# Ledger of designs, part 51: peptides against a protein of PDB entry 5Z08

Target 1, 168 residues: chain A of PDB entry 5Z08
Amino acid sequence: RQKDEWAKKTSSLMKQLDWFIGEHLGAMLAAEELGGPVVGELMEIDPDDLSAGFNAHGKLKKATSQPDLDRRQRRIDDIWGPQDEQGQAHKRKRGADEALAASAEMRDLIEQLMNKLVEAGGDNSATYVEIPRESAAARFLVRSKVAMFHPNDARRLRLVDFGRDLDD
Target 2, 222 residues: chain B of PDB entry 5Z08
Amino acid sequence: GLPRLIDAIEEASKIPAKRRQTPIKPTIEKLTTHLYTHGASPDSLLRLADLLTLRNHLDQASLAAITRNLYPSSTVSDEVVLRFIGALGHGQLKPTLALQALFLRWLVMVYHLLENPGVLGQVYGVLFDLLDTAAIRPQLCHLLALVTRRKHVRPFRIQAILTLSRQTGGDPNLTGLLRVFKNYYPEIIVGDATKGRASAFKHPDPQWRQHLDEIQQRRSEA

## One batch from the design tools (peptide; aimed at target 2 Q122)

Design b2_p19_6_s4 (made by RFdiffusion4, then SolubleMPNN; from b2_p19_6, 8 letters changed)
Fold by OpenDDE base, seed 5:
Structure b2_p19_6_s4 (fold): chain B 168 residues (1-168), chain C 222 residues (1-222), chain A 19 residues (1-19)
Amino acid sequence: as target 1 above (168 residues)
Amino acid sequence: as target 2 above (222 residues)
Amino acid sequence: MDELRLLIEEIEENRRRAL
């Protein structure tokens, strides 16, 4: 009975995590990968703000106020997109695709980290996931104190074991 | 004036070279001559940053010529900086790595004119992750050497540079960046991992610097 | 940042209790 309740709660929390990653983090991570602000050092980046770009102060250009990003986007759309209502749709689609890709990368990384922690059975050396690159996702997890790099290997990332560190 | 030249180039950039009614090269030459003589205002600089960083039908020689003459007449806004940073990396829509290297070189040369030098610190991670790209690494390390503060020097970044230094056979630019890190954390051992000589990160173009100073002085007198 | 950490922490706690 108790195990089933914990399993159900875990499933519910995983759905919340998926939502949080998809709705909030994906766009910000995509922005960081595209040369935008670092997630967590700058204020809340709305997914809509990714399309608006960043102003001269590193602040999100509010979509409405700065005509120059609209000019840049209009130029990309004029050059590479059909001039019609479909061009704005293509940029929104690309931004959405990058956000989805970033969300998927973050989700996969978290899943790998969690799985390695479970599989390690208490062996700290076995808790590390090998990452191919320092991604925005990996950096964010470290900044948020969710993950830690191996002290001697920046390609090895582990989940912070919140349960062990509290009991010691 | 400069705005009209930019307008003409912007319009031409939308059209493939084979479909242009007039050659763009004479207009590019007028632009670069104007930039060399007067520099670019903040507004013009932003427009030029867009032309340089967005995919368009301008040829690489024209883009390089504009970049080499991209003298700011005043300050460089965060927006201009972010345009260039956003143009870095791999991808079909990104500028060529050769052009990216010129952008990074430009950022190094105008670093003292940034309205907010802290903007580069905010995108430090983006810059750092590109260190594996050999074609831009020299200029990237130089820029990172200027930008790096204590908050950026993290164990994982130290290890990343050490690993990359081993993989590259001790790239002098990476060794130079590690020396910058060592200023914040003296316990960092640079020598064992990097048998190479560190780069001194000298100014990339002293003549360009001198000419920039002349342009900047004219504005202070006006 | 804190929300993600709290979510993951709670997930880990529940996963450990479910084992």
Scores: peptide ipSAE 0.343, ipTM 0.383, DockQ to the pose 0.292
OpenDDE base, seeds 1, 2, 3, 4: peptide ipSAE 0.335, 0.315, 0.330, 0.341; ipTM 0.374, 0.388, 0.406, 0.374

Design b2_p19_7 (made by RFdiffusion4)
Pose (drawn by RFdiffusion4):
Structure b2_p19_7 (pose): chain A 102 residues (1-31, 98-168), chain B 214 residues (1-190, 199-222), chain P 19 residues (1-19)
Amino acid sequence: RQKDEWAKKTSSLMKQLDWFIGEHLGAMLAAEALAASAEMRDLIEQLMNKLVEAGGDNSATYVEIPRESAAARFLVRSKVAMFHPNDARRLRLVDFGRDLDD
Amino acid sequence: GLPRLIDAIEEASKIPAKRRQTPIKPTIEKLTTHLYTHGASPDSLLRLADLLTLRNHLDQASLAAITRNLYPSSTVSDEVVLRFIGALGHGQLKPTLALQALFLRWLVMVYHLLENPGVLGQVYGVLFDLLDTAAIRPQLCHLLALVTRRKHVRPFRIQAILTLSRQTGGDPNLTGLLRVFKNYYPEIIVSAFKHPDPQWRQHLDEIQQRRSEA
Amino acid sequence: AMATVRQLIEQIDINRRRM
């Protein structure tokens, strides 16, 4: 099957993203850098792992967030995540993976 | 004769205007005239795109003059297209929004000359996420309308464009893009973009006809 | 930076959904 290539591509891309977060983004978020990289990654991992865990239940895809988390502000500003409209301490990913003809 | 002019504009581009041993306006005019007559080669286009995209000491009037006369001879590379894409939106590395509107207008006018038009499809999300920026929204919509293929019409983008249409009170450029979306998915709840400058289109055609000569 | 983050996340999410 062609499955593990979609796996190989994902494991390869995940590493490239973590490199970018550590090398470039954490430092930008500081304005320590190492702390910002770890929390951004943990947040993205939690965000992505849940979006698929719901499959169809669009309502269950929110993660609890500290009050003034800069990682969530960046992710919302970058249009990769969205706050819950009723309260801003839960967050979901934008669901890039969902496709009508997937 | 053209590379020499670019070499001069490049050097002047590195130092402030008052420290220039010569006014640059006469040299900018020579470049503008040469581009009007002969077009820009693929290599010259790349160098000009760097000058238009990177922060330098060139003034706005000179950059706009260059952009308006950026008729390609032959084709437009991915290297050129991506530099203009990367120049879009807000940020300290990026050019003014006015120049960005000119770049987007230019990409629409030269869309048929791209070596790899699919490259715009590979950055579709970068173009789309910028629709909120009103200063460049009309030009963004026209370019997105040319670039949209079925694979790009995803539910999150459908919802995002509908929300933006409601919040802006109904931008006709947004509804024009939604029309293109509906062509791929008629299930969707319901300006046919014209060429932005016909004279520029005509002048480009004249310059492009030289490719048939040998 | 924002565009890079957004593009890599989109690619990863699409690939995971296809798996």

Design b2_p19_7_s1 (made by RFdiffusion4, then SolubleMPNN; from b2_p19_7, 11 letters changed)
Fold by OpenDDE base, seed 5:
Structure b2_p19_7_s1 (fold): chain B 168 residues (1-168), chain C 222 residues (1-222), chain A 19 residues (1-19)
Amino acid sequence: as target 1 above (168 residues)
Amino acid sequence: as target 2 above (222 residues)
Amino acid sequence: MADTLRQLIEEIEELRAKL
């Protein structure tokens, strides 16, 4: 009975995590990968704000500077997109595609980290995931104190074992 | 004036070279001559940054020529900086790595003219993650050497540079960056693999600096 | 955001450790 409740709660929290990654983190991680602000060092950036770009202070450009980013994207769309009302849709779609890709990378990384922790059975040496690059996702997990790099290998990332830290 | 030249190049950039009614090269030469003589205003810099960083039909030689003559007549806005930073890395829509290296070199040469040098510190992670890209690493390390502050020197970044230094056989630019890190944390053990020659990060082009100073001086007299 | 992510992952790990 209690185990079933824990399993249900775990499933619910996993869904919340997936939602949080998709709705909030994906766009910000994509922004960081595109040369935008570092996730968690800035105030919450709305996905719509990513399309607006960042001002000189790394803050969201106020609505007045949106026209220039729109001009830049219109130029890309004029070159590579269909000329019509579809150009705005392509801009939104590209930003959405980058956010989706960043979300997928974060989800996959968290899943790998969680799975390695379970598989290691308490062996800390076996808990490390090899990462091909220091992604915005990996950096965010470390900044969030959710993951740690191997002290001798920055390509190895592990999940912080919150289950053990509570038993201490 | 410069705005009209930019307008003509912007329009030409939308059209494939084979479909242009007029060759773009003479207009590019006029633009680069104007930039060399007068520099670019903040507004013109932003427009030129867009031409350089966005996918368009301009040839690589033209883009490189514009970048080599991209003298600011005033300050460099954060928006201009972020255009160049956003153009870095791998991707089908990003400029060539050769052009990215020129952008990084440009950022190094105009660093003292940034309206807010802190903007580069905000994107430090983005820059740092590109260190594995050999084609841009020399200029990237130089830029990071200028930008690095204590807050950026973290254990994972120290280890990343050490690992990459070993993998590259001790790239002198990485060793130079580690020396910058060591200025903030003297206890950083630069392992034996990093005992090699470090880059001194000297100015990439003294003649370009001198010409920039002349352009900047004319603005202060006007 | 960082705190929210940490909290979610922490709660998940705590529950998974009990399963």
Scores: peptide ipSAE 0.321, ipTM 0.378, DockQ to the pose 0.309
OpenDDE base, seeds 1, 2, 3, 4: peptide ipSAE 0.290, 0.312, 0.305, 0.306; ipTM 0.354, 0.376, 0.357, 0.371; seed 2 fails the geometry check

Design b2_p19_7_s2 (made by RFdiffusion4, then SolubleMPNN; from b2_p19_7, 12 letters changed)
Fold by OpenDDE base, seed 4:
Structure b2_p19_7_s2 (fold): chain B 168 residues (1-168), chain C 222 residues (1-222), chain A 19 residues (1-19)
Amino acid sequence: as target 1 above (168 residues)
Amino acid sequence: as target 2 above (222 residues)
Amino acid sequence: MEDTLRRLIEEIERLLRKL
């Protein structure tokens, strides 16, 4: 009974997390990867505002031609420049594809982090996941204080054990 | 109700303790009990922020007790945030550094309830320039760890933290903040300053968080 | 949103530790 209730609660939370990733977080992470605002700036970014690109400060570019645009921002401008109907549809599709990719990356990373936490059996040294890159997903988890990099290896990421005092 | 309690405390705050006709402690206890049970509305929060941040005749224990029970029942406005930020730093008209640390701790604990979290990003420089103040540094670093965005991570600020970390013998809170900076710019050569113990910036009070969540849930059901 | 995700993960971790 208690195990079944726990399994149901865990399943419910995982579904809520999956929904949150798919509906909200994926698009924001995709925007960050594209050089948009860093996730956690409550920018009410209209999907249409994503089309305008983001300056080096993560603010929506107003259409002003200033040359010293961050290399990521140039890519956004190149992706988001022409507003023709076909261009908008292709941009919306590309934005959706990037959001899906970011959602998948976040899901996979969380799954790996959780699996390592379970497998480690309480050994904090065994809880590290090797990450191929510092993705928006990885950075988000660390900013959120959900995950931590290994002190000696930024390619190793683990969940923060909120139940253990860091004094051990 | 809460407004009448605030009225009574506001009037009492204008009068030195020795000249008050009635003890303020029973009214403070009623206020803190009410805040604990129901939280504070946005309007009440603003009035309480003024009581906490403006120089008045309230004792430090009363101010601390109000701050420890300052549960928002709703959102926290930019104006309320700015009152607390404006109360930070050194000066004869500023609250005590101990009370400022409680304000920063409060801002950390209610960060998710801010109407506009971006307001803290706008005053980032003001917050950052206070890092040399040891008495508030732990809570300040925690708040900055929440507020920091890519736009705030600048070479001069990286160098400022590195310098201050060396001067403080590697304060774990500064090391924690440097790790936050490195998350935005992995190429930041933080040298030996990040090899030390870093603060994890855990929630300052899990029980306070739980109680806040209970107050917030009651509002969502109303 | 970051706080919501953090809370969700904290709760998931809390549940995982009870297994």
Scores: peptide ipSAE 0.041, ipTM 0.316, DockQ to the pose 0.273
OpenDDE base, seeds 1, 2, 3, 5: peptide ipSAE 0.037, 0.030, 0.027, 0.033; ipTM 0.256, 0.324, 0.261, 0.254; seeds 2, 5 fail the geometry check

Design b2_p19_7_s3 (made by RFdiffusion4, then SolubleMPNN; from b2_p19_7, 13 letters changed)
Fold by OpenDDE base, seed 2:
Structure b2_p19_7_s3 (fold): chain B 168 residues (1-168), chain C 222 residues (1-222), chain A 19 residues (1-19)
Amino acid sequence: as target 1 above (168 residues)
Amino acid sequence: as target 2 above (222 residues)
Amino acid sequence: MADVLRQMIEEIEELRAKL
């Protein structure tokens, strides 16, 4: 009976986490990946603001037409195509696509981290997930003190085991 | 006196209206007049809380009239508070949602008279889980705004409010509650769905407050 | 946001450890 209640509560919290990632965190992670502000700063990032791109200081760029901006800025500028109504629609769509991609990456990463922790059966060496790149998602988890990099390998990430640290 | 009026109403509450030998309305009017003039002692409040929260044969208009005149002459005990909290939610034995809304409004108006304000913090989860009930949500949000402390602002509750706010099209009371949460955790992003007009949770009845203060002042002079 | 995510994951992990 108690285990069933815990299982139901776990399922409910996982759904809430999934919603939180998709509806709030994804857009902010996408902004960080696009050179926007670091997630965790008090920035209400409107998904529409993601389409605006960010300057080298993480501030929202005004749509400047200058061609020579770096490939990352070009992706932002390709999102920021000409201020025509059609350009704004393409911008919003691309911002939404980047937010979806960031949400998917975060979901997958959290799932892998949680699964590895369970599979390791208490062996901390077996809890590491190999990450293909240092993503905004990975950095955010580390800043949040949810995950830790391997001390000798920044491509290996593990979940912090909160269950054990409270019983010791 | 007030105890005798309560006795008469308690006895009448056990009998269906059609089977009563004497109309209860005149006794209810005497009770409400007495409550308006003198307030209710802690003992009388408990008895009245039972009459209001337990299933009986009193009509909704009488219950509402008692609730609207339920001025404490002193403090409000934990037991009285818990009677009203226990009466919240869905169920055949529970009061109507309209009456529950009046109870929540009453708790807001007498919050400063609670013997132990912490009692509401202990039942915070019970109150919070009722936010999906639209009929009582405005008063629940107001009460939660008073009760909320840092310990209550948990991620799952933040997420629950955000989800419910979206589902309700940005209920201003939920937005108001989320702003209270943001006072404890400034990092809470109140998304665009919550950028709407937030409730300021103003006192629901200034005249009732003034009259309560007059009743409470008489206690300090005695 | 970081604190919100941490607390959610922490609560999930605590519950999973009990299962």
Scores: peptide ipSAE 0.318, ipTM 0.422, DockQ to the pose 0.352
OpenDDE base, seeds 1, 3, 4, 5: peptide ipSAE 0.294, 0.307, 0.313, 0.313; ipTM 0.359, 0.430, 0.368, 0.363

Design b2_p19_7_s4 (made by RFdiffusion4, then SolubleMPNN; from b2_p19_7, 11 letters changed)
Fold by OpenDDE base, seed 4:
Structure b2_p19_7_s4 (fold): chain B 168 residues (1-168), chain C 222 residues (1-222), chain A 19 residues (1-19)
Amino acid sequence: as target 1 above (168 residues)
Amino acid sequence: as target 2 above (222 residues)
Amino acid sequence: MEDTLRQLIEEIEELLRKL
């Protein structure tokens, strides 16, 4: 009974986390990875806006007709093909794909971090996840004060144990 | 029944208005009449939430009419709530700010029917970060006033409201929300920001509430 | 958004510790 209630609560929270990542965070993380604004500077990035790319200042490039398609914007536009209906569909699809990829990366990272926290049984040295790169996801977790890098190794990330930090 | 009306609207929503073979308005009117009379089941609410929040070819008047008649016949699930919360903010794929304001108003009016009111507390940050959006601020402050608990009242949020209140020239809704915060922490020095007029966060539509109560009562008797 | 994520993670962590 109590275990079932726990399982139900955990499942509910995980669903909310998945929703939050997928519906709110994923597009913003994807934007940051693509050289857009840092997550939170733009409150919401439409996956379609990801297709327009970002200027050097992280602002959404208005689809201005002007030819100085910066190489990255050309890569985005080359990536996104001609502005025909197929190109726009490919653009939208790719923006969605990048948002999905960023969401998946964040979800996987959080899951790994949580698993390590549980498995470590109190050993802080065992709570670190090795990250292949400093992703937008990792940076966001650190900015959120949810995770922290190892003091001596920026490739190692751990969850902040909010339960222990309150008891210590 | 209601499911068939939703089916017809869902199919019509996929087609631009100019390419529809049949006007959707009569079907919307049937839907809104049905909703007004019987309310929406949890399953119907979810489907309607999708129609309201996802980008489709329905006109704003139809979406607004559905939202104004979105009486739950029972409880409101977390999933339905999250659909409406996910529809908030700026973006081309988001509903209009006018429609978002109606969604927030709806959430305020059905707050007592939420299966888990705590779900809004979990997305408190998302809601709070939208306070700078003037078009939805009145309803957003009202919703936050209902949702706010001691755990949400943090120094940085207090400061954020104070800053935004100054920037807005003392928006009464922000002052109202800050008064809610002060209920949890009386020591909050609000300075001149709380000396202004505050919203009382009264029920947005007493007639809608009464009609909702009648719909809810009929279900409890059945 | 950062706060929302933190809150969700905190609540999940609290549940995980009770296992």
Scores: peptide ipSAE 0.258, ipTM 0.568, DockQ to the pose 0.396
OpenDDE base, seeds 1, 2, 3, 5: peptide ipSAE 0.212, 0.208, 0.176, 0.222; ipTM 0.345, 0.347, 0.371, 0.374

Design b2_p19_8 (made by RFdiffusion4)
Pose (drawn by RFdiffusion4):
Structure b2_p19_8 (pose): chain A 102 residues (1-31, 98-168), chain B 214 residues (1-190, 199-222), chain P 19 residues (1-19)
Amino acid sequence: RQKDEWAKKTSSLMKQLDWFIGEHLGAMLAAEALAASAEMRDLIEQLMNKLVEAGGDNSATYVEIPRESAAARFLVRSKVAMFHPNDARRLRLVDFGRDLDD
Amino acid sequence: GLPRLIDAIEEASKIPAKRRQTPIKPTIEKLTTHLYTHGASPDSLLRLADLLTLRNHLDQASLAAITRNLYPSSTVSDEVVLRFIGALGHGQLKPTLALQALFLRWLVMVYHLLENPGVLGQVYGVLFDLLDTAAIRPQLCHLLALVTRRKHVRPFRIQAILTLSRQTGGDPNLTGLLRVFKNYYPEIIVSAFKHPDPQWRQHLDEIQQRRSEA
Amino acid sequence: SVVHLYVEEISVLRRRMNA
């Protein structure tokens, strides 16, 4: 099957993203850098792992967030995540993976 | 003759205007005239795109003059297209929004000359996420309308464009893009973009006809 | 955003793996 290539591509891309978060983004978030990288990654991992866990239930895809988390602000401003409209302490990913003809 | 002019504009681009041993306006005009007559080669286009895209000491009037006369001879590379794409939106590295509107207008006018038009499809999300920026929205919509293929019409983009249409009170450029979206998915709840400058289109055609000569 | 580029593609590939 062609499956593990979609796995190989994902494991490779995940590493490239983590490298970008650690080398470039954490430092930008500080304005320590290492702390910002770890929390951004944990948050993206939690965000992505849940979006698929719901499959169809669009309502269950929110993760609890500290009050003034800069990682969530950045992710919302970059249009990769969205706050819940009723309260801003839960967060979901934008669901890039969903496709009508997937 | 053209590379020499670019070499001069590049050097002047590195130092402030008052420290220049010569006014640059006469040299910018020579470049503008040469581009009007002969077009810009693929390599010259790449160098000009750097000068238009990177932060330098060139003034707005000179950059706009260059952008307006950026008729390609032959083709437009991915290297050139991506530099203009990366120049879009807000940020300290990026050019003014006015120049960004000119670049987007230019990409529409040269869309048929791209060596790899699919490259715009590979950055579709970069273009789309910027629709909120009103200063460049009309030009963004026209370019997105040319670039949109079925694979790009995803539910999250459908919802995002609908929300933006409601919040802006109904931008006709947004509804024009939604029309293109509906062509791929008629299930969707319901300006046919014209060429932005016909004279520029005509002048480009004249310059491009030289490619048939040998 | 650079993050957007990677997150978008990883999300699509995970959906394809599940499918």

Design b2_p19_8_s1 (made by RFdiffusion4, then SolubleMPNN; from b2_p19_8, 11 letters changed)
Fold by OpenDDE base, seed 3:
Structure b2_p19_8_s1 (fold): chain B 168 residues (1-168), chain C 222 residues (1-222), chain A 19 residues (1-19)
Amino acid sequence: as target 1 above (168 residues)
Amino acid sequence: as target 2 above (222 residues)
Amino acid sequence: SPIRQYISEISELRRKIEK
């Protein structure tokens, strides 16, 4: 009975998380991936305001890889370039697709992180997920103090164990 | 230095403007210039918070000028935060509502520099109860949007926002705050209560942010 | 952060279910 209640609550919270990711976080992560501002924990980017232009240049330290800068700049130019009506529809669709992709990536990453934490059974070395890239999703989780990188390997990410940090 | 300027202003603040031997405006200008250039240390912030929040003989223009230039050079302590929170609301001994709005705006702009952001969560109820004060509501909603956690999203507060939203004709800031609540409880219906556009709670002053970042960068290099 | 709260609560519940 108690496990069933926990399962129901888990399902409910997961639906809420999925909603939060899909409705709020995905667009913000997509914006970050596209070179938009690093959204702090609470900057609700209204998807409609995403279309109106980010004036907030948050200078994130440019990750030094030149090729990614060019791709980001092109994407910014593609997003903010002259509004032809056909271009706007394509931009909106692309923005929506990027938001969906970012949402899916975030959801998958969270699932992997949570699964690894449970599977590790308390072994911190076994809690790390290998990430293919430093995504906006990964960075967001780290900034949110939900995840942390391995000290010696930025390709390894682990979930912060909120239960143990209270007992230690 | 900044401490000497604060000393002079503190002494002047005890005396009515008409009884001062020397005009305070030049000293205020020196202070604001210093703050703009170097920011305020934690100790200076506390002293300035007292000057801003406690009843004294400083004019509103001077208080506003100090607040507009109140750049932290480092972190913002709980004590500083609590001075500003304590200054909110209606009362003869409290600052004007216009100045309170500036304080709330300041707290929004320096939220990321708080030593303990949780301090605002502890006084959440105090902040929330002030939502009916129209003069400070925009900045208050913005601050609450930053501070709100699941533990704060209670049925009575949801209902309070919905009620107040109806009473105000759908204040966009209340709608914005309700949207933040919806992040924790998706079942909250925002649209039926508010035909209006929700506030996005954008940074109140991008130029101020940029200047703050410059001041903060100088600290990291020292 | 809403995300931190969701993840924290979900992780805690999952741990409880697996125990």
Scores: peptide ipSAE 0.404, ipTM 0.413, DockQ to the pose 0.341
OpenDDE base, seeds 1, 2, 4, 5: peptide ipSAE 0.401, 0.403, 0.384, 0.404; ipTM 0.371, 0.424, 0.392, 0.401

Design b2_p19_8_s2 (made by RFdiffusion4, then SolubleMPNN; from b2_p19_8, 10 letters changed)
Fold by OpenDDE base, seed 4:
Structure b2_p19_8_s2 (fold): chain B 168 residues (1-168), chain C 222 residues (1-222), chain A 19 residues (1-19)
Amino acid sequence: as target 1 above (168 residues)
Amino acid sequence: as target 2 above (222 residues)
Amino acid sequence: SVIRQYLEEISELLRKIRE
């Protein structure tokens, strides 16, 4: 009975996690995969650079000639600039497709990581999942301190054992 | 049943406390007990949302007690959500800011039960414009952290958060929200104002969550 | 992180199921 309740709760939480991945995380991961900004990296960008970049109305102040600000601003303008209706529709569709793909990758990765954790039966060496690439999903999990790379092999990823790491 | 309790409270809500023939407190206690035990159906949620959000003669303690026990037994409709969103802000006809904070907290806790989570995204601007209201800011930031999508992360909103963060001396909730924004646009200069402790937006009430899960499980078995 | 919270809870439950 208790195990069944835990199983039901696990299933419920997995569904919620799946929803969270699809609704929240997928688009961010897709942006990172497309060469967009890194999810969860506090890029310390100088507040003075942002304050110089956007006026109170959200219009970019022409900041002076610093080339790096211009590139970032162009990216923002490219993201928010008036795109032709067809170009916006294609970008939206592509963005949606990439978000779905990123969500699927994250779901699969989490599932593999959890399965390995369960299968390992406490053997930390058996908890590693082999990842085909350092994806945005993998990097995100590491940055979030949810997963760790193998010290000697960046192709191996494991979940942080939250139960054990609290006792150490 | 719950509908009859709501009927009684609705009728009582039309009458000033001093003019009521019968104390409403026992009926409120019965309602909250029922809600705690069984939760509220979608129809009951809508009626309760109206009681909570519309100006009436119910006392603040009763409204807070109902809100704290507002467990959905099923899903939460867009209409229910919009009632609570419409109750936010300043105005003589609006609920107290303390009650608004409870509504926002409730929305955070039931977010996963929304029939259409996108409804909050549609009113994102309304929510965002309330960030200057300090009394509701913690819960509002938490809700926005859940609701925020790439489409919402606009330059003017980034700047607005940064400005407000500076004005507030680096409110951790604003810093937390800005971190969410950074997930979509890492090039966002969080500046020194955000070097402070950010809110982690943890679940506001784990016990409430657990009890909600128990109520929701009973529905899946029925 | 919301994801961390989910994964922590799920991992704990999975551990309890195995015990």
Scores: peptide ipSAE 0.224, ipTM 0.375, DockQ to the pose 0.339
OpenDDE base, seeds 1, 2, 3, 5: peptide ipSAE 0.212, 0.213, 0.221, 0.212; ipTM 0.319, 0.370, 0.373, 0.362; seeds 2, 3, 5 fail the geometry check

